# Peptides against a protein of PDB entry 7C96: the designs that were tried, part 6

Target 1, 73 residues: chain A of PDB entry 7C96
Amino acid sequence: PVIPDDFRCPISLELMKDPVIVSTGQTYERTCIEKWLQAGHGTCPKTQQTLTSTVLTPNYVLRSLIAQWCEAN

## One batch from the design tools (peptide; made by RFdiffusion4, then SolubleMPNN)

Design b1_p9_3_s1 (from b1_p9_3 with A3E H9Y)
Fold by OpenDDE base, seed 5:
Structure b1_p9_3_s1 (fold): chain B 73 residues (1-73), chain A 9 residues (1-9)
Amino acid sequence: as target 1 above (73 residues)
Amino acid sequence: SLEEARALY
């Protein structure tokens, strides 16, 4: 079935398994955004806004929604 | 940009 756009990582374009929220409020797959940060970047890939923090917050709600979707599809 | 980030993935 078609994966909802909100469940796809903006970077990998794949179904997110470990979604995390950056300071701008955008959500990415953890591994994708970590590689971006490790490369020395300090901006949000999607919005180009400067990140006020490099802390990555797990998006538990989205993780749960994706898990539920996977179980049903 | 997303393009730049995708290049690292």
Scores: peptide ipSAE 0.772, ipTM 0.950, DockQ to the pose 0.903
Fold by OpenDDE base, seed 2:
Structure b1_p9_3_s1 (fold): chain B 73 residues (1-73), chain A 9 residues (1-9)
Amino acid sequence: as target 1 above (73 residues)
Amino acid sequence: SLEEARALY
């Protein structure tokens, strides 16, 4: 089945397993965004907006939705 | 950009 776009990481383009929210409100796979930050970047890959914080907040709602989708498909 | 980020993946 086709993976919903909202369930794919904007970077890896794969189904997210550990989705996290950055300060701009965008969600990415944790490993992908951490690599970006570790490389010294301070902007949101999707929006190019400057990140006001490097804190990554787990997107538990999305994580749950993805899990439910995986169970049904 | 996303392109730059994907290059690190």
Scores: peptide ipSAE 0.770, ipTM 0.950, DockQ to the pose 0.905
Fold by OpenDDE base, seed 1:
Structure b1_p9_3_s1 (fold): chain B 73 residues (1-73), chain A 9 residues (1-9)
Amino acid sequence: as target 1 above (73 residues)
Amino acid sequence: SLEEARALY
C-alpha cells in the first residue's frame, strides 16, 4: 500500500526509520538531517527557517506509529 | 532547501 506522507522523510522521501525533530518542529530521518548539518547548513530544509539549535530530538511517537503501520502492511 | 538537502543524500 501507499506510504502515508507523514511517514516519509522530506529529504529521502522514504519511510523513516529514525525520525528526529529539529528546532522548527519539522521531522526528518536522522541520517539525512545530520548530513545537512555536517555540511555546514543552519536552516530547516523544508521551511528555510534558521535553526535555533542543532539538537535533534527523537520522535518516538512517530517511530511507534510507523512501526505499527509496517506490521499491518 | 529540500532540493539541496536531497543532493547530499
Scores: peptide ipSAE 0.771, ipTM 0.950, DockQ to the pose 0.899
Fold by OpenDDE base, seed 4:
Structure b1_p9_3_s1 (fold): chain B 73 residues (1-73), chain A 9 residues (1-9)
Amino acid sequence: as target 1 above (73 residues)
Amino acid sequence: SLEEARALY
């Protein structure tokens, strides 16, 4: 089945397993965005906006939605 | 950019 675009990480283009929200409101796979930050980048890959914080907030709602989708497909 | 980020993945 076709994976909904909102369930794919903008970086890996794969189904997210551990989605996290950055300060710009965009969601990424944790491992992908952590690698980006560790490389010394302080911007949002998708929007190029400067991150006001490097805190990564788990997107539990999205994680649950993805889990439900996976169970049904 | 996303392209740059994908290069790290």
Scores: peptide ipSAE 0.772, ipTM 0.951, DockQ to the pose 0.904

Design b1_p9_3_s2 (from b1_p9_3, 3 letters changed)
Fold by OpenDDE base, seed 2:
Structure b1_p9_3_s2 (fold): chain B 73 residues (1-73), chain A 9 residues (1-9)
Amino acid sequence: as target 1 above (73 residues)
Amino acid sequence: SLEEARELY
């Protein structure tokens, strides 16, 4: 079945396995956003807003929702 | 941008 857009990483366009939230509130796959930050960028890829912090917060709620969807589909 | 980020993926 078609993967819900909210379950896909904005960067990889694939189902997220380890979703993390950046300071702007946007969620990305951890590996994707870490590569972006390691390359020296300090902005949110989706919004271009400057990140106020480089802390990546695990999105446990989304991870759970994705797991539930995968179990049913 | 997302396009730039995808180049690193």
Scores: peptide ipSAE 0.767, ipTM 0.951, DockQ to the pose 0.898
Fold by OpenDDE base, seed 1:
Structure b1_p9_3_s2 (fold): chain B 73 residues (1-73), chain A 9 residues (1-9)
Amino acid sequence: as target 1 above (73 residues)
Amino acid sequence: SLEEARELY
């Protein structure tokens, strides 16, 4: 079935497995955003806003929603 | 940008 857009990582365009939230409120797959940060970038890929923090917060709600969707489809 | 980030993926 068609994967909801909100469940896809903006970078990988794949169903997120370990979604994390950056300071701008955008959510990405952990591995994707970590590679971006490790490359020396300090901006949000989607919005180009400067990140006020490099802390990556697990998006447990989204992770749960994705899991529920996967179970139903 | 997203394009730049995708190049690293």
Scores: peptide ipSAE 0.769, ipTM 0.951, DockQ to the pose 0.897
Fold by OpenDDE base, seed 5:
Structure b1_p9_3_s2 (fold): chain B 73 residues (1-73), chain A 9 residues (1-9)
Amino acid sequence: as target 1 above (73 residues)
Amino acid sequence: SLEEARELY
């Protein structure tokens, strides 16, 4: 079935397995956003807002929702 | 931008 848009990483456009939240509140796949940050970027890819922090917070709720969806589909 | 980020993926 079609993957819900909210479950896909804005960067990879693939189903997120390890979603993390950046300071702007946007969620990305960890590996995708880490590559972005490691390349020296300090902005949110989706919003272009400057990140106030480079801390990545695991989105456990979303991870759980995605897991539940995968089990059902 | 997302486009730039996708280039790194």
Scores: peptide ipSAE 0.770, ipTM 0.951, DockQ to the pose 0.893
Fold by OpenDDE base, seed 4:
Structure b1_p9_3_s2 (fold): chain B 73 residues (1-73), chain A 9 residues (1-9)
Amino acid sequence: as target 1 above (73 residues)
Amino acid sequence: SLEEARELY
């Protein structure tokens, strides 16, 4: 089945397993955004906005929605 | 950019 766009990581373009929210409000796969930050980047890949914080907040709601979708498909 | 981030993935 077709994966909903909101369930795909903007970087990997794959179904997210561990979605996290950055300071700009965008959500990415944890491993993808961590590699970006570790490479010395301080901007949001999608919006190019400067991150006000490097804290990554788990998006539990999205994780649950993805899990429900996977169970049904 | 997203393209740059994808190169690291």
Scores: peptide ipSAE 0.769, ipTM 0.951, DockQ to the pose 0.875

Design b1_p9_3_s3 (from b1_p9_3, 3 letters changed)
Fold by OpenDDE base, seed 3:
Structure b1_p9_3_s3 (fold): chain B 73 residues (1-73), chain A 9 residues (1-9)
Amino acid sequence: as target 1 above (73 residues)
Amino acid sequence: SLAEAQELY
């Protein structure tokens, strides 16, 4: 089945397992964005906007939706 | 950029 684009991490292009929201509102796989931040970057990969915070907020709703999709497909 | 981030993956 075709994976919905919104369920794929913009970085890994894989189905997200631990989606997190950055300060710009974009969602990424936790491990991917953490590697980006650890490399010394302070911008949102997708938008190039400066991150106002390095806090990563779990996207629980999306995680649930992805889990439901996986169960059905 | 996304391309740069993808290189780290």
Scores: peptide ipSAE 0.717, ipTM 0.944, DockQ to the pose 0.904
Fold by OpenDDE base, seed 4:
Structure b1_p9_3_s3 (fold): chain B 73 residues (1-73), chain A 9 residues (1-9)
Amino acid sequence: as target 1 above (73 residues)
Amino acid sequence: SLAEAQELY
């Protein structure tokens, strides 16, 4: 079945396993956004907005939704 | 940009 767009990481384009939210409200796969930050970038890849914080917040709701979808499909 | 971030993946 087709993976919902909201379940794909904007960077990897793959089903997210450990989705995290950045300060702009966008969600990415943790490993992808961490590599971006470690490379010295301070902007949101999707929006190009400057990040007000480098804190990554786990998106537990999305993680749960993805898990439920995977079980059903 | 997303393209730049994708290059790191």
Scores: peptide ipSAE 0.721, ipTM 0.945, DockQ to the pose 0.903
Fold by OpenDDE base, seed 2:
Structure b1_p9_3_s3 (fold): chain B 73 residues (1-73), chain A 9 residues (1-9)
Amino acid sequence: as target 1 above (73 residues)
Amino acid sequence: SLAEAQELY
C-alpha cells in the first residue's frame, strides 16, 4: 500500500521509525537530522529556518500513528 | 536545503 506522505521522512523519503521534532516544528527521522547537524548545519532542511535549538523532541504521536498504520497494512 | 540533507543520507 501507498505510504502517507506525512509518515515519510523529508530527508530519507522512507517510513519514519524514530520521528523527532526540531525547533521549527518540522519532523524528521532521528538518524537523518542528526547526520545533518553533525555535518555542521544549523538550519532546518525543509524550511531553511535557523534552528533556535539543537534539541530533538520525540514525536510520540506520529510514531503511534505510523505503528497503527503498519499494523493495518 | 532538503536536497543537501538527502545527500548525507
Scores: peptide ipSAE 0.720, ipTM 0.944, DockQ to the pose 0.909
Fold by OpenDDE base, seed 1:
Structure b1_p9_3_s3 (fold): chain B 73 residues (1-73), chain A 9 residues (1-9)
Amino acid sequence: as target 1 above (73 residues)
Amino acid sequence: SLAEAQELY
């Protein structure tokens, strides 16, 4: 079935496996946002807001929800 | 932008 938009990475447009939250509160696939940061960017791709930190926080709740969805579909 | 980030993927 159709993948819920909230479960797709804004960058890869694929189902997230390791979702992480940036300082702006947006969630991305870890590998995608790390590549963006490594390229020297200091803004949130989705909102263009300046990141106050480069710390990436695992979104465990979303990871769990995605896993549950995958089991059911 | 998202478009720029998508190019890196």
Scores: peptide ipSAE 0.716, ipTM 0.944, DockQ to the pose 0.903

Design b1_p9_3_s4 (from b1_p9_3, 3 letters changed)
Fold by OpenDDE base, seed 1:
Structure b1_p9_3_s4 (fold): chain B 73 residues (1-73), chain A 9 residues (1-9)
Amino acid sequence: as target 1 above (73 residues)
Amino acid sequence: SLEEARKLY
């Protein structure tokens, strides 16, 4: 079935497995955003806003929603 | 940008 857009990582365009939230409020797959940060970038890929923090917060709500969707589809 | 980030993926 068609994966909801909100469940896809903006970078990988794949169903997120370990979604994390950056300081701008955008959510990405952990591995994707970590590679971006490790490359020396300090901006949000989607919005180009400067990140006020490099802390990556697990998006447990989204992770749960994705799990529920996967179970139903 | 997303395009730049995708190059690293």
Scores: peptide ipSAE 0.769, ipTM 0.951, DockQ to the pose 0.896
Fold by OpenDDE base, seed 2:
Structure b1_p9_3_s4 (fold): chain B 73 residues (1-73), chain A 9 residues (1-9)
Amino acid sequence: as target 1 above (73 residues)
Amino acid sequence: SLEEARKLY
């Protein structure tokens, strides 16, 4: 079945396995956003806003929702 | 941008 847009990483466009939230509130796959940060960028890929922090917070709620969806589909 | 970020993926 079709993967819900909210479950896909804005960068990889694939189902997120380890979703993390950046300071702007946007969620990305950890590996994707880490590569972006490691390349020296300090902005949110989706919104272009400057990140106030480089801390990546695990989005456990989304991870759970994705797991539930995968179990049912 | 997302386009730039996708180049690293």
Scores: peptide ipSAE 0.768, ipTM 0.951, DockQ to the pose 0.896
Fold by OpenDDE base, seed 4:
Structure b1_p9_3_s4 (fold): chain B 73 residues (1-73), chain A 9 residues (1-9)
Amino acid sequence: as target 1 above (73 residues)
Amino acid sequence: SLEEARKLY
């Protein structure tokens, strides 16, 4: 089945397993955004906005929605 | 950019 766009990581373009929210409000797969930050980047890949914080907040709601979708498909 | 980030993945 077709994966909903909101369930795909903007970087990997794959179904997110561990979605996290950055300071700009965008959500990415944890491993993808961590590699970006570790490479010395301080901007949001999608918006190019400067991150006001490097804290990554788990998006539990999205994780649950993805899990529900996977269960049904 | 997303393009740059995808190169690291």
Scores: peptide ipSAE 0.770, ipTM 0.951, DockQ to the pose 0.902
Fold by OpenDDE base, seed 5:
Structure b1_p9_3_s4 (fold): chain B 73 residues (1-73), chain A 9 residues (1-9)
Amino acid sequence: as target 1 above (73 residues)
Amino acid sequence: SLEEARKLY
């Protein structure tokens, strides 16, 4: 079935396996956003807002929801 | 931007 938009990484457009939240509140696949940060960027790809922190917070709730969806589909 | 970020993926 079609993957819910909220479950897809804004960058890769693929189902997220390790979703993380950036300082702007947006969620990305960890590997995608880490590559972005490692390239020297300090903004949120989706919103272009300047990141107040480069800390990536695991989105455990979303990860769980995605896992549940995958089990059912 | 997302477009720029996708180039790194």
Scores: peptide ipSAE 0.770, ipTM 0.951, DockQ to the pose 0.892

Design b1_p9_4_s1 (from b1_p9_4 with D3E H9Y)
Fold by OpenDDE base, seed 1:
Structure b1_p9_4_s1 (fold): chain B 73 residues (1-73), chain A 9 residues (1-9)
Amino acid sequence: as target 1 above (73 residues)
Amino acid sequence: SLEEARAIY
């Protein structure tokens, strides 16, 4: 079945395995956003807002929802 | 932008 948009990383466009939240509240796959930050960028890819922090917070709720969806599909 | 981020993905 079709993967829900909310479960896809805005960057990779693939089902997220390790979703993390940036300071703007947007969620990305950890590896994708880390590569962006490591390249020297300090903005949110989706919103272009300047990140107030480079801390990446695990989105455990989304991770769980994705896991549940995968089990059912 | 997302396009720029995808380029280095």
Scores: peptide ipSAE 0.777, ipTM 0.951, DockQ to the pose 0.943
Fold by OpenDDE base, seed 4:
Structure b1_p9_4_s1 (fold): chain B 73 residues (1-73), chain A 9 residues (1-9)
Amino acid sequence: as target 1 above (73 residues)
Amino acid sequence: SLEEARAIY
């Protein structure tokens, strides 16, 4: 089945398993954004906005939606 | 950019 765009990580382009929200409100796969931050970058890959915080907040709602979609497809 | 992020992914 076609994976909804909102369920794909903007970086990996794959179905997210551990989605996290950055300070700009964008969501990424945890491993992808962590690699970006570890490389010394302080901007949001999608928007190029400077991150006001490096805290990564788990997107539990999206995780649940993706899980439900996977079970149905 | 996303392109740069994908390069190190």
Scores: peptide ipSAE 0.778, ipTM 0.952, DockQ to the pose 0.947
Fold by OpenDDE base, seed 2:
Structure b1_p9_4_s1 (fold): chain B 73 residues (1-73), chain A 9 residues (1-9)
Amino acid sequence: as target 1 above (73 residues)
Amino acid sequence: SLEEARAIY
């Protein structure tokens, strides 16, 4: 089945396993965004906005939705 | 950009 776009990481384009929210409100796979930050970047890949914080907040709602989708498909 | 981020992914 086709993976919903909202369930794919904007960077890896794969189904997210550990989705996290950055300061701009965008969600990415944790490993992908951490690599970006570790490389010295301080902007949101999707929006190019400057991140006001490097804190990554787990997106538990999305994680749950993805899990439910995986169970049904 | 996403392109740049994908390059180091």
Scores: peptide ipSAE 0.778, ipTM 0.951, DockQ to the pose 0.946
Fold by OpenDDE base, seed 5:
Formats: structure tokens, sequence, C-alpha cells
Structure b1_p9_4_s1 (fold): chain B 73 residues (1-73), chain A 9 residues (1-9)
């Protein structure tokens, strides 16, 4: 079935398994955004806004929603 | 940008 856009990582374009929120409020797959940060970048890939923090917050709600969707589809 | 991020993904 068609994967909802909100469940896809903006970078990998794949279903997120470990979604994390950056300081701008955007959500990415953890591995994708970590590679971006490790490469020395300090901006949000989607918005180009400067990140005020490099802390990555797990998006537990989205993780749960994706899991529920996967179980049903 | 997303394009740049995808390049190193």
Amino acid sequence: as target 1 above (73 residues)
Amino acid sequence: SLEEARAIY
C-alpha cells in the first residue's frame, strides 16, 4: 500500500523506523540526520534554518503511529 | 538542503 507522506523521511524518502525531531520541529530518520550532522552541517535539511541545538528528540508519537500503520498494512 | 543531505545519506 501507499506509505503516507508524513511517515517518510524527507531525506531517505523511506518509511521511518526511528524518527527524531530536530530543533526546528522537523522530523527525520535518526541515521539520516546523524550523518548530516556528523558531516559538519548545522542546518535543517528541509527548511535550511540554523539548528539552535544538535539534540535529537525521539518522536515517540510518530513512531507509534507508523508501527500501527505497519501492523494494519 | 534535502538534496545535499541525500547525497551523503
Scores: peptide ipSAE 0.777, ipTM 0.951, DockQ to the pose 0.945

Design b1_p9_4_s3 (from b1_p9_4, 4 letters changed)
Fold by OpenDDE base, seed 4:
Structure b1_p9_4_s3 (fold): chain B 73 residues (1-73), chain A 9 residues (1-9)
Amino acid sequence: as target 1 above (73 residues)
Amino acid sequence: SLEEAQEIY
């Protein structure tokens, strides 16, 4: 079935496995956003806003929702 | 941008 847009990483466009939230509130796949940050970028890819922090917060709720969806589909 | 991020993905 079709993967819900909210479950896809804005960068990889794939189903997220380890979603993390950046300071702007946007969620990305951990590996994708880490590569972006390691490349020297300090902005949110989706919004272009400057990140006030480089801390990546696990989005446990979304991870759970994705897991439930995967189990059912 | 997203496009730039997708290039280095």
Scores: peptide ipSAE 0.727, ipTM 0.944, DockQ to the pose 0.952
Fold by OpenDDE base, seed 3:
Structure b1_p9_4_s3 (fold): chain B 73 residues (1-73), chain A 9 residues (1-9)
Amino acid sequence: as target 1 above (73 residues)
Amino acid sequence: SLEEAQEIY
């Protein structure tokens, strides 16, 4: 079935398993954004905005929605 | 950019 765009990581383009929110409000797969940050980047890949924080906040609601979708499809 | 991030991924 067609995966909703909101469930795909902007970087990997794959279904997110551990979605996290960056300071700009964008959500990415944890591993993807961590690799980006570890490479020395301090901007949001999608918006190119400077990240005011490197804190990654788990998007629990989205994780739950994705899990429910996976279970149903 | 997303392109750069995708290359690192």
Scores: peptide ipSAE 0.728, ipTM 0.944, DockQ to the pose 0.945
Fold by OpenDDE base, seed 2:
Structure b1_p9_4_s3 (fold): chain B 73 residues (1-73), chain A 9 residues (1-9)
Amino acid sequence: as target 1 above (73 residues)
Amino acid sequence: SLEEAQEIY
């Protein structure tokens, strides 16, 4: 079935497995955003806003929702 | 941008 847009990483466009939230509130797959940061970028890919912090917060709620969707589909 | 991020993905 079709994967909900909110469950796909804005960068990889794939189902997120380890979603993390950046300082702008946007969520990405951990691996994708870490590569972006490691490349020397300090902005949010989706919004182009400057990140006030490089801390990545696990989005446990989204992880759970994705898991539930996968079980049902 | 997302495009730039996708290039290094």
Scores: peptide ipSAE 0.728, ipTM 0.944, DockQ to the pose 0.948
Fold by OpenDDE base, seed 1:
Structure b1_p9_4_s3 (fold): chain B 73 residues (1-73), chain A 9 residues (1-9)
Amino acid sequence: as target 1 above (73 residues)
Amino acid sequence: SLEEAQEIY
C-alpha cells in the first residue's frame, strides 16, 4: 500500500527504519542524515536552517507508529 | 538542500 508521507525519509524517500530528529525538529533516516553531516554540511536538508546541534535524537514515537503501520499493512 | 542530500545518499 501507499506509505504515508510522514513515514518516508525526506532524503531516501523510503520508509524510515531508524528515524532520528535533528535540532530543527525535522526527522530523517539515521544513515541519510549521518552521510550528510559527514560530508561537512551543517544545515537541515529540508529547511536549510543551520543546525544548532549535531545530536541525532531517535524518534521512538515515529518508529513505533511505523511499526504499527507495517503490522497492519 | 534535499537535492544535495539525495545526491550523496
Scores: peptide ipSAE 0.724, ipTM 0.944, DockQ to the pose 0.949

Design b1_p9_4_s4 (from b1_p9_4, 3 letters changed)
Fold by OpenDDE base, seed 4:
Structure b1_p9_4_s4 (fold): chain B 73 residues (1-73), chain A 9 residues (1-9)
Amino acid sequence: as target 1 above (73 residues)
Amino acid sequence: SLEEAREIY
């Protein structure tokens, strides 16, 4: 089945397993955004906005929605 | 950018 766009990581373009929210409000797969930050980048890949914080907040709601979708498909 | 992020992914 076709994966909903909102369930895909903007970087990997794959179904997110551990979605996290950055300071700009965008959500990415944890491993993808961590590699970006570890490479010395301080901007949001999608918006190019400077991150006001490097804290990554788990998007539990999205994780649950993805899990529900996977269960049904 | 997303393209740059995909290169190091």
Scores: peptide ipSAE 0.775, ipTM 0.952, DockQ to the pose 0.945
Fold by OpenDDE base, seed 1:
Structure b1_p9_4_s4 (fold): chain B 73 residues (1-73), chain A 9 residues (1-9)
Amino acid sequence: as target 1 above (73 residues)
Amino acid sequence: SLEEAREIY
């Protein structure tokens, strides 16, 4: 079935497995955003806003929603 | 940008 847009990582365009939230409020797959940060970038890929923090917060709500969707589809 | 991020993904 068609994956909801909100469940896809903006970078990989794939269903997120370990979604994390950056300081701008955008959510990405952990591995994708970590590679971006490790490359020396300090901006949000989607918004180009400067990240006020490099802390990556697990998006447990979204992770749960994705899990529920996967179970139903 | 997203394009730049996809290049190193």
Scores: peptide ipSAE 0.775, ipTM 0.952, DockQ to the pose 0.942
Fold by OpenDDE base, seed 5:
Parts: structure tokens; C-alpha cells; sequence
Structure b1_p9_4_s4 (fold): chain B 73 residues (1-73), chain A 9 residues (1-9)
């Protein structure tokens, strides 16, 4: 079935396996956003807002929801 | 931007 938009990484457009939250509140696949940061960027790809921190917070709730969806589909 | 991020993905 069609993957819910909220479950897809804004960058890869693929189902997120390790979703993380950046300082702007947006969620990305960890590998995608880490590559972005490692390339020297300090902004949120989706909003273009400057990141106040480079800390990536695991989105455990979303990860769980995605896992549940995958089990059912 | 998302486009730029996708280029290095």
C-alpha cells in the first residue's frame, strides 16, 4: 500500500527507519540529515531555518508508529 | 533546501 506522507523522509522520500528530530522540529531519516550536516550545512532542509543546534533527537514515537504500520502492511 | 539535500543523499 501507499506509504503515508508523514512516514516518509522529506529528503529521501522513503520510509523512515531511524527518524530524528532537528532543532526546528522537523523529522528526517538520520542518515539523510547527518550527510547534510556533515557537508557543512546549518539549516533545516525543509524550512531553511537556521538550526539552533546540531543535536539530533530520536523520534521514538514516530519510529514506533512506522513499525506498527509496517507490521500491518 | 530539500533539493540540495537530495543531491548529497
Amino acid sequence: as target 1 above (73 residues)
Amino acid sequence: SLEEAREIY
Scores: peptide ipSAE 0.776, ipTM 0.952, DockQ to the pose 0.940
Fold by OpenDDE base, seed 2:
Structure b1_p9_4_s4 (fold): chain B 73 residues (1-73), chain A 9 residues (1-9)
Amino acid sequence: as target 1 above (73 residues)
Amino acid sequence: SLEEAREIY
């Protein structure tokens, strides 16, 4: 079945396995956003807003929702 | 941008 847009990483466009939230509130796959930050960028890819912090917060709620969807589909 | 991020993905 079609993967819900909210479950896909904005960068990889694939189902997120380890979703993390950046300071702007946007969620990305951890590996994708870490590569972006390691490349020297300090902005949110989706919004272009400057990140106030480089802390990546695990989105456990989304991870759970994705797991539930995968179990049913 | 997302496009730039996909280039290094």
Scores: peptide ipSAE 0.774, ipTM 0.952, DockQ to the pose 0.942

Design b1_p9_5_s1 (from b1_p9_5 with V5I E7S)
Fold by OpenDDE base, seed 4:
Structure b1_p9_5_s1 (fold): chain B 73 residues (1-73), chain A 9 residues (1-9)
Amino acid sequence: as target 1 above (73 residues)
Amino acid sequence: LEERIASLH
């Protein structure tokens, strides 16, 4: 079945396993956004907005939704 | 847009 866009990482375009939220409110796969930050970038890949913080917050709600979707599909 | 972002990595 088709993976909902909200469940795919904007960077990897794959189903997210460990989704995290950045300061702009966008969600990415943890490994992808960490690599982006480690490369010296200080902006949100999707929105191009400057990140006010480099803190990554786990998106537990989305993780659960993805898990439920995977179980059903 | 998504493909463009993915290509950055």
Scores: peptide ipSAE 0.115, ipTM 0.783, DockQ to the pose 0.176
Fold by OpenDDE base, seed 3:
Structure b1_p9_5_s1 (fold): chain B 73 residues (1-73), chain A 9 residues (1-9)
Amino acid sequence: as target 1 above (73 residues)
Amino acid sequence: LEERIASLH
């Protein structure tokens, strides 16, 4: 079945397993955004906005929704 | 930026 776009990481384009929210409000796979930050980037890959913080907040609701979708499909 | 993002795929 077709994976909802909101369930895909903007970087990997794959179904997110550990979605995290950055300061711009965008959600990414943790490993992807961590690699991006570790490479010295300080912007949001999706919006190109400067990140005001490097704190990554787990998106538990989305994680749950993705899990439910995977179970049903 | 697009190239950098692509390299992370």
Scores: peptide ipSAE 0.124, ipTM 0.797, DockQ to the pose 0.267
Fold by OpenDDE base, seed 2:
Structure b1_p9_5_s1 (fold): chain B 73 residues (1-73), chain A 9 residues (1-9)
Amino acid sequence: as target 1 above (73 residues)
Amino acid sequence: LEERIASLH
């Protein structure tokens, strides 16, 4: 079945395994956004907004929703 | 990665 867009990382376009939220409210796969930050970028890949913080917050709700979807499909 | 990001804009 088709993977819901909200379950795909905006960077990798793959089903997220460890989704994290950045300061702009956008969610990415942890490894993808960490590589972006490590490369010296200070903006949100999707929105191009400046990040007010480099803290990455786990999106546990989304992780759970993705797990439920995977179990059913 | 950077090439993929460029396609988002």
Scores: peptide ipSAE 0.156, ipTM 0.809, DockQ to the pose 0.802
Fold by OpenDDE base, seed 1:
Parts: structure tokens; sequence; C-alpha cells
Structure b1_p9_5_s1 (fold): chain B 73 residues (1-73), chain A 9 residues (1-9)
């Protein structure tokens, strides 16, 4: 079935397994955003806004929603 | 923007 856009990483375009939230409020797959940051970037890939923090916060709500969706589909 | 994102695929 078609994966809801909100469940796909803006970078990998794949279903997120370990979604994390950046300072701009956008969510990405952890591995993708970590590579972006390690490459020396200090902006949000999707919004191009400067990140006020490099802290990555697990998006547990989204993780649960994705799990529920996977169970039903 | 999309080009930068695509480079990470």
Amino acid sequence: as target 1 above (73 residues)
Amino acid sequence: LEERIASLH
C-alpha cells in the first residue's frame, strides 16, 4: 500500500524506523539526519532553516503510529 | 534543496 507522506523520511523517502525530531520540528530517519550533520551541514534539509540545536529527539508518537499502520497494512 | 536531499540517498 501507499505509505503516508508523514511516515516517510524526507531524505530517504522510505518508511521511517527510527524517526527523530530536529530543532525546526521536522522529523527524519535518524541515520539520514546524522549523516547530514556529520557532513558538516547545520541546516534542516527540508526547510533550510538553521538548526538552533543538533540534538535529535526520538519521535515516539510517530514511531507508534507507523507501527500501528504497518500492523494494519 | 531537493538536490541536496537527493545527494544523501
Scores: peptide ipSAE 0.173, ipTM 0.816, DockQ to the pose 0.183

